# Peptides against a protein of PDB entry 3JWR: the designs that were tried, part 28

Target 1, 323 residues: chain A of PDB entry 3JWR
Amino acid sequence: TRELQSLAAAVVPSAQTLKITDFSFSDFELSDLETALCTIRMFTDLNLVQNFQMKHEVLCRWILSVKKNYRKNVAYHNWRHAFNTAQCMFAALKAGKIQNKLTDLEILALLIAALSHDLDHRGVNNSYIQRSEHPLAQLYCHSIMEHHHFDQCLMILNSPGNQILSGLSIEEYKTTLKIIKQAILATDLALYIKRRGEFFELIRKNQFNLEDPHQKELFLAMLMTACDLSAITKPWPIQQRIAELVATEFFDQGDRERKELNIEPTDLMNREKKNKIPSMQVGFIDAICLQLYEALTHVSEDCFPLLDGCRKNRQKWQALAEQ
Target 2, 298 residues: chain A of PDB entry 3JWR as posed
Amino acid sequence: TRELQSLAAAVVPSAQTLKITDFSFSDFELSDLETALCTIRMFTDLNLVQNFQMKHEVLCRWILSVKKNYRKNVAYHNWRHAFNTAQCMFAALKAGKIQNKLTDLEILALLIAALSHDLDHRGVNNSYIQRSEHPLAQLYCHSIMEHHHFDQCLMILNSPGNQILSGLSIEEYKTTLKIIKQAILATDLALYIKRRGEFFELIRKNQFNLEDPHQKELFLAMLMTACDLSAITKPWPIQQRIAELVATEFWEQGDQVGFIDFVCTQLYEALTHVSEDCFPLLDGCRKNRQKWQALAEQ

## One batch from the design tools (peptide)

Design b1_p13_1_s4 (made by RFdiffusion4, then SolubleMPNN; from b1_p13_1, 9 letters changed)
Fold by OpenDDE base, seed 3:
Structure b1_p13_1_s4 (fold): chain B 323 residues (1-323), chain A 13 residues (1-13)
Amino acid sequence: as target 1 above (323 residues)
Amino acid sequence: SEEDYLLSFLTPK
């Protein structure tokens, strides 16, 4: 395609030029081509292209295939969300110095997972899928959408001309897919809530050890969630704009819940409760976000900008809630 | 409540 030719022939700017190492990064002013160039730079600077012998054209095709399999009619859970998740992962690995704590296969898996974790997202949560008796709800009992996202990820990875993992041994391939699956599934907030207590307790007791395979898996799950939710850490103008996209998508679901399921939506998804957004954001930060970024900062102090951003945005939302 | 908000993010059991 013309798009592939343009991407494959383009000079890829440095990570410094693209500012993709910054935790404050915003994609709002980037074209789709520039987001793809950023993605190539992430793979290159993490040594994934060299270490796993990726062909440049294959990587370009894979990136474009992933982008194509996000829906454009979904307000938030689209390519830009996946791209921002991957950028936060890259920043956490580089600027946050987490790269030195992980294997190359783990890094490869995390980056693929971050880009792929919401593939073919429909703009509705697992609860809606289950209550609407969608065909996907017949295939999976838990983490319905996350299983679907992984299936889409696997489909793309195995598609002709998209096989970025062809340079891996059979064992490396199996290991990578296992980690990708676990990482995508970890983005289900229900699973996060179930597992986070163990992680926080290990940190609190100063017993956290990444050399333990179980604790490593737990950390990768927490890191995925931290990147997935990283919009809450962004500079205030960026945070506000993203919060509006999230609200739009949630209200669209609420409207569908009324129309299709004949139910009153929760406040989070109720368009009539727009005035509660600031207080709901404070609640979300307190209940879900703060402790995660605190724990991540304890693993690597260089991740502090994520925690600091989250704290600053809490203050901003609280001030709006008090008006 | 904080609990109600948390529940909104949870997959119903």
Scores: peptide ipSAE 0.042, ipTM 0.766, DockQ to the pose 0.598
Fold by OpenDDE base, seed 2:
Structure b1_p13_1_s4 (fold): chain B 323 residues (1-323), chain A 13 residues (1-13)
Amino acid sequence: as target 1 above (323 residues)
Amino acid sequence: SEEDYLLSFLTPK
């Protein structure tokens, strides 16, 4: 395609020029092409292209395929969300120095997973999918959408001309797919809530050890969630804008819940409760975000900007909630 | 409430 030709022929700017190592990164000013260029740079600077013998054209096609399989009519869970998740992963690996704690296969898997973790998201949560008796709800009992996202990821990876993993051995390929699946499934916040206590306890007791395979898997899950939620850590103007996108999507779900399911939506999904957004954001930060970024910062102190951003945004939301 | 917010992210049992 013309798009592929343009991307494949384009000069890829440095990570410094693209600012993709910054935790404060914003994609708002970037074109779709520029987001793809950023993604290429992430793969390159993580040595994934070289170490796994990726062909440039194949990588470009894969990126465009991933982007294409996000819906444009979804306010938040779209390509830009996936891209920002991957950028946060890149920043955590580089600036946060987590790269030194992981294998190349784990890094490869995490980056693919971050970009793919919400593929074909429909702008509704698992609860809606279950209550609507969608066909996907018949296939999977738990983490319905995350299973679907992984299925989409696998479909793309196996599509002709998109096989970025073709340079891997059979064993490396199997390992990578396993980690990708685990990482995508870990983005189910229900699973995060279930598992985070173990992670926090290990950190608190100073028993956390990445050499333990179980603890490694747990850490990768927590890292995925930290990147997935990283919008909450962004500078306030960026945070506000993203919060508006999230609210839009949630309100759209609430409208569908009323119309299609004949139920009253929760406050989070209810556009009539827009005035509750600041207090709900404070609650979200306290209940889900703060401890995660605190724990991540204990694993790597260079991840502090995520924690600091989260704390600053909590203050901003609290101030609005008090008005 | 915090609980209500958490519930919004949880798959009903």
Scores: peptide ipSAE 0.042, ipTM 0.765, DockQ to the pose 0.559
Fold by OpenDDE base, seed 5:
Structure b1_p13_1_s4 (fold): chain B 323 residues (1-323), chain A 13 residues (1-13)
Amino acid sequence: as target 1 above (323 residues)
Amino acid sequence: SEEDYLLSFLTPK
C-alpha cells in the first residue's frame, strides 16, 4: 500500500532522463521504485495509457503486482531481468523504429509479455522441472515454465485493481491475450531454435513480409527472443556482470542436480567448469545470438546497436577464452 | 557439435 501510494504520486521522469530509449541501458543503479517509474514511462510513451484508457492507479498496481510475483532468491530470472527485457523491447520499438511496423495491440501485448514472461521463475530450466518430477511437469509437456508464466500473467491481469486491459473491447482483449500467450511461449529457446530457420530464410530470400499474419507472428516471437537475450548486446562491463548472474543461477541448478537428482551437470551448469565460461559464451553468441540480431537489423537497420554490441562482446569473450 | 551445445541449454546433455 505504501509502495503503491509512493509510485502513484510520483512524477514520472521523461524517457530521456531515464535513458530507457538507449540500447546500452543498465538498471544496476536503479531502485525498485525507479524501475516501476521507467515501466510507467514505457506504457505512456508507447501511447498505451491513452489508447486503452488505462487508469494510472491500476497501472501502478499492476506493475507492482508483476514485480511482486518474481522471486527475490533467484539470481538472474527475477524482476530485473523482466524489466530489462521490457526496456529492450521499448528501445527496439522507439530507437529501433519497430513501433511503426506494429499495431497498438501488438505493442501492448509485447510490453505486457516482456514484463511477465518469467513470472514466478524458480531459477531452473524446463529440463530440471521435468527431471525433478515437479507438479508443473504433470500439467504441461512442453514449454512447462512458459505456460506457468502465462498463467501467472493471466492471474495478475484478472486480479482486483490490476485490470489494465479493462478499457479494451472483448475482441481487443482476446487478441491481446492471444499475442501475450504466443510471446511468452516464444521465450522458450527450444521453440526459438525450432522456428528461427524459417525467419532467417525469409530474410535471406528477401521474402519477409509483416503484412502476412504468419510472418507477423513469427517476427513477434523473434523480437521477444531478441529482447530476452539482450544482455549479450550490452556494453562489456554490463555484459560481464549479467553473465555472472546467469552463471550463478546455472551453477545453483547444477548443484541441485548433483544433490537432488544425483547427476553430474553439464559444463554450462557445472561450477567446476567456471573456466570454460568465456568459450561457452562465444559458442552461445555464434550458435544463438548473432544470426538473430543480424536478421533483426535487416528488418530495421536502427536495431544495429544490438548486433554491434553482440559482436563486440564476442570479441571480448574470445579474448578471454584465449588466455 | 553446435547442435549439442544448443541442446545443453535445454537438456542435461
Scores: peptide ipSAE 0.042, ipTM 0.763, DockQ to the pose 0.354
Fold by OpenDDE base, seed 1:
Structure b1_p13_1_s4 (fold): chain B 323 residues (1-323), chain A 13 residues (1-13)
Amino acid sequence: as target 1 above (323 residues)
Amino acid sequence: SEEDYLLSFLTPK
């Protein structure tokens, strides 16, 4: 395609030029081509292209395929969300120095998972899928969308000309797919809530050890959530804009819940409760976000900008809630 | 409860 030709022929700017190492990064001004270039740079600077002998054209095609399989009519859970999740992962690995704590296969899996974790997202949550009796709800009893996202990820990875993992041994391939699956499934907030207590307790007791395979898996799950939720850490103007996108998507679901399911939506998804957004954001930060970024910062102090950003945004939302 | 609030992000009440 013309798009592939343009991407494959383009000079990829440095991570410094693209500012993709910054926790304060914004994609608002970037074209789709530039987001793809950023993605190439992430793979390159994490040594994934070299270590796993990725062909440039194959990587380009894969990136474009992933981007294509996000829906454009979804306000928040689109390519830009996946891209920002991956960028936060990259920043956490580089600037946050998490790279030094992980294997190349784990890094490979996390980056693929971050980009793929919401593939074909429909702008509705698992509860809506279940209540609407969608066919996907017949396939999976829990984490319905996350299983679908992984299936989409696997489909793309196995598509002709998109096989970025072809340079891996059989064992490396199996390991990578296992980690990808676990990482994508970990983005279900229900699983986060279920597992976070174990992680926080290990941190609190100073018993956290990345050399333990179970604790490693747990950490990767927490890191995925931290990147997935990273919009809450962004500079205030960026945070506000992203919160508007989230609210738009949630309100769209709420409108559909009224119309299609004849139910009253929860306040979070109720357009008539727009005035509750600031207080709900404070509650979200307190209940879900703060402790995660505190724990992550304990694992690597260089991740402090995420925690600091979250705290600053809490203050801003609290000020709005008091008006 | 805190749990109910957390669940509200996942499932409508």
Scores: peptide ipSAE 0.041, ipTM 0.765, DockQ to the pose 0.345

Design b1_p13_2 (made by RFdiffusion4)
Fold by OpenDDE base, seed 3:
Structure b1_p13_2 (fold): chain B 323 residues (1-323), chain A 13 residues (1-13)
Amino acid sequence: as target 1 above (323 residues)
Amino acid sequence: SLDEFFEEFFLYS
């Protein structure tokens, strides 16, 4: 395709030029081509291209395939969300200095997972899929969409000309796929709620050890969630715009719940409850986000900008809630 | 996902 030719022939700017190491990064001004260039830079600067002998054209094709398999008619859970999740992962690895704590296979898996974690998202949550009696709800009991996202990820990875993992040994390939699956499944916030207590307790007791395989797996799950939710950490103007996209998608679901399922939506998905967004955001930050970024900052102090951003946005949302 | 986030947030709030 012309798009592939353009991407493959393009000079990839430095991470510094692209500002992809910044936790304050915004993609709003970037074209689709520029997001793909940023993605190539992430793979390159994490030494993944060299270490796993990725062919440039194959990587370019894979990136474009991943992008293509996000829906354009979904307000938030689209390619830009996946790209921003991956950028936060990259920033956490580089600026947050988490790269030194992980293996190359773990880094490879996390980056692929971040880009792939919401593939073919339909703009509705697992509850809607279940209540609508969608065929996917018959295949999976829990984390329905996350299983689907992984299946889509696997399909792309195995597609002709997209096999970015072809340079791996059989064992490396199996390990990578296992970590990708775990990382994508970890983006189910229900699983985060179930597992976060163990992580926080290990941190509190100063018993957290990444050399322990179980704790490593737990950390990777928490890191995925931290990157997936990273919109809440962005500078306020960016946070507001992203919150509007999220609200749009949720309200679209609520409208469908009324029309298709004859159900009154929850306040979060109710367009008529738009005035509750600021207070709901404060509640979300307090219940879900703050402890996670505090714990992450404890693992690596260089991740503090995520925590600081979250705290600042809490203050902004609280001020709006008081109006 | 963020969708599940908000449902869980409100379910657990």
Scores: peptide ipSAE 0.052, ipTM 0.796, DockQ to the pose 0.134; fails the geometry check
Fold by OpenDDE base, seed 5:
Structure b1_p13_2 (fold): chain B 323 residues (1-323), chain A 13 residues (1-13)
Amino acid sequence: as target 1 above (323 residues)
Amino acid sequence: SLDEFFEEFFLYS
């Protein structure tokens, strides 16, 4: 395609020029081509292209294939969300110095997972999929969409001309796929809630050890969630804009719940409850986000900007809730 | 309640 030709021939700017090492990064001003260039830079600067012998054209095709398999009619869970998740992962690895704590295969898997974790998202949550009796609900009982996202990820990775993992040994390939699957499934917030207590307790007791395979897996899951939720850490203007996108998608679901399922949506999904957004955001930060970024900062102090951003946005939302 | 919010958020996210 012309898009592939343009991407493959383009000079990839430095990470500094692209600002992709910044936790404050915004994609709002970037074209789709620029997001693809950023993605190439992430793979390159993490040494993934060299270490796993990726062909440039194959990587370009893969990126475009991933982007193509996100829906354009979904307000939040689209390519830009996946891209921002991957950028936060890159920033956490580089600026947050997490790279030195992980293997190359783990880094490879996390980056692929971040980009792929919401593939073919339909703008509705697992509860809606279950209640609507969608065909996907017949395939999976739990983490329905996350299993689907992984299936889409696997489909793309195995598609002709998209095989960015062809340079891996069979064992490396199997390991990478296992980590990708676990990382994508970890983005189900229900699983986060179930597992986070173990992570926080290990940190609190100063017993956290990345050399333990179970704790490594747990950390990768927490890191994925931290990147997936990283919009809450962004500078206030960016956070506010993303919150509007999330609200739009949730309200669209609520409208469908009324129309298709004949149910009254929850406050979170209810367009008529817009005035509750600030207080709900405070609740979300307190219940879900703060402890995660605190714990991540304990693992690596250089991740503090995520925690600081989350705290600052809590104050902003609280101020709005008091109006 | 916070639990309801979480359940809703997690059920709906």
Scores: peptide ipSAE 0.053, ipTM 0.790, DockQ to the pose 0.317; fails the geometry check
Fold by OpenDDE base, seed 2:
Structure b1_p13_2 (fold): chain B 323 residues (1-323), chain A 13 residues (1-13)
Amino acid sequence: as target 1 above (323 residues)
Amino acid sequence: SLDEFFEEFFLYS
């Protein structure tokens, strides 16, 4: 395609020029091409291209394939969300210095997982999929969409001309896929809630050890969630705009719940309750986000900007909730 | 309550 040719031939700017090491990064001003260029830079600067002998054209095709398999009619869970998740992962690895704590295969898996974790998202949550008796709900009992996202990820990775993992040994390939699957599945917030207590306890007790395989797996799951939710850490103008996208998608689901399922949506998904957004955001930050970024900062102090951003946005939302 | 928020948020997110 012309798009592939343009991407493959383009000069990839430095990470500094692209500002992709910044936790405050915004994609709002970027074209689709620029987001793809950023993605190439992430793979390159993490030494993934060199270490796993990725062909440039194959990487370009893979990126475009991933982007193409996000829906344009979904307000939030689209390519830009996946891209921002991956950018946060990159920033956490580089600026947050988490790269030094992980293997190359883990880094490879995390970046692929971040980009792929919401593939073919339909703009509705697992509960909706289950209640609507969607065919996907018959295939998977738990984490329905996350299983689907992984299936889509695997499909793309195995598609002709998209095999960015072809340079891996069989064992490396298996390991990478395992980590990708675990990472994508970990983005189910229900699983996060179930598992986070163990992580926080290990941190609190100063018993956290990344050399332990179980704790490593747990950390990768927490890191994925931290990147997935990273919009909450962004500078306030960016946070507000992303919150609007999230609200739009939730309200769209709520509208569908009324129309298709004949149920009254919850406040979170009820457009008539938009005045509750600030208080709900405060609740979300307190219940889900703060402890995660605190714990992450304990693992690597250089991740503090995520925590700081989250705290600042909490204050902003609280101020709005008090009006 | 946090539990209500969790149920609402996690059942619906």
Scores: peptide ipSAE 0.051, ipTM 0.783, DockQ to the pose 0.326
Fold by OpenDDE base, seed 1:
Structure b1_p13_2 (fold): chain B 323 residues (1-323), chain A 13 residues (1-13)
Amino acid sequence: as target 1 above (323 residues)
Amino acid sequence: SLDEFFEEFFLYS
């Protein structure tokens, strides 16, 4: 395609020029082409292209395929969300110095998972899928959408001309796919809530050890969640804008719940309750986000900007909630 | 409660 030719022929700017190592990164000013260039730079600077012998054209095609399989009519869970998740992963690996704690296969899997974790998202949550009796709800009992996202990821990886993993051995390939699956499934916040206690307890007791395979898996899951939720850590103008996108998508779901399911939406999904957004954001930060970024900072102190950003945004949301 | 918020948030996110 013309898009592929343009991307494949383009000079890829440095990570410094693209500012993709910054935790404060924003994609608002970037074109789709520039987001793809940023993605190439992430793979290159993490040594994934060289170490796994990726062909440039294949990587370009894969990136464009992933981007194409996000829906344009979804306010938040679109390519830009996936891209920002991957950028946060890149920043955590580089600026946060987590790269030195992981294997190349783990890094490869995490980056692919971050970009792929919401593929073909429909702008509705698992609860809506279940209540609407969607065909996907017949295939999976739990983490319905996350299973679908992984299936889409696997489909793309196996598509002709998109096989960025073709340079891996059979064993490396199997390991990578296992980690990708676990990472995508870990983005289900229900699973995060279920597992986070073990992670926090290990940190609290100073017993956390990445050399333990189980603890490694647990850490990768927590890191995925930290990147997936990283909008909450951004500078206030960026955070506020992303919160508006999230609210738009949630309100769209609430409108559909009324119309299609004949139910009253929860406050989170209720357009008429938009005045509760600030207090809900404070609740979300306190209940979900703060402990995660605190724990991550204990693993790597260089991840402190994520925690600091989260704390600052809590203050901003609290101030709005008091008005 | 936090549990209710979690249930609501997790059910919807």
Scores: peptide ipSAE 0.052, ipTM 0.788, DockQ to the pose 0.308

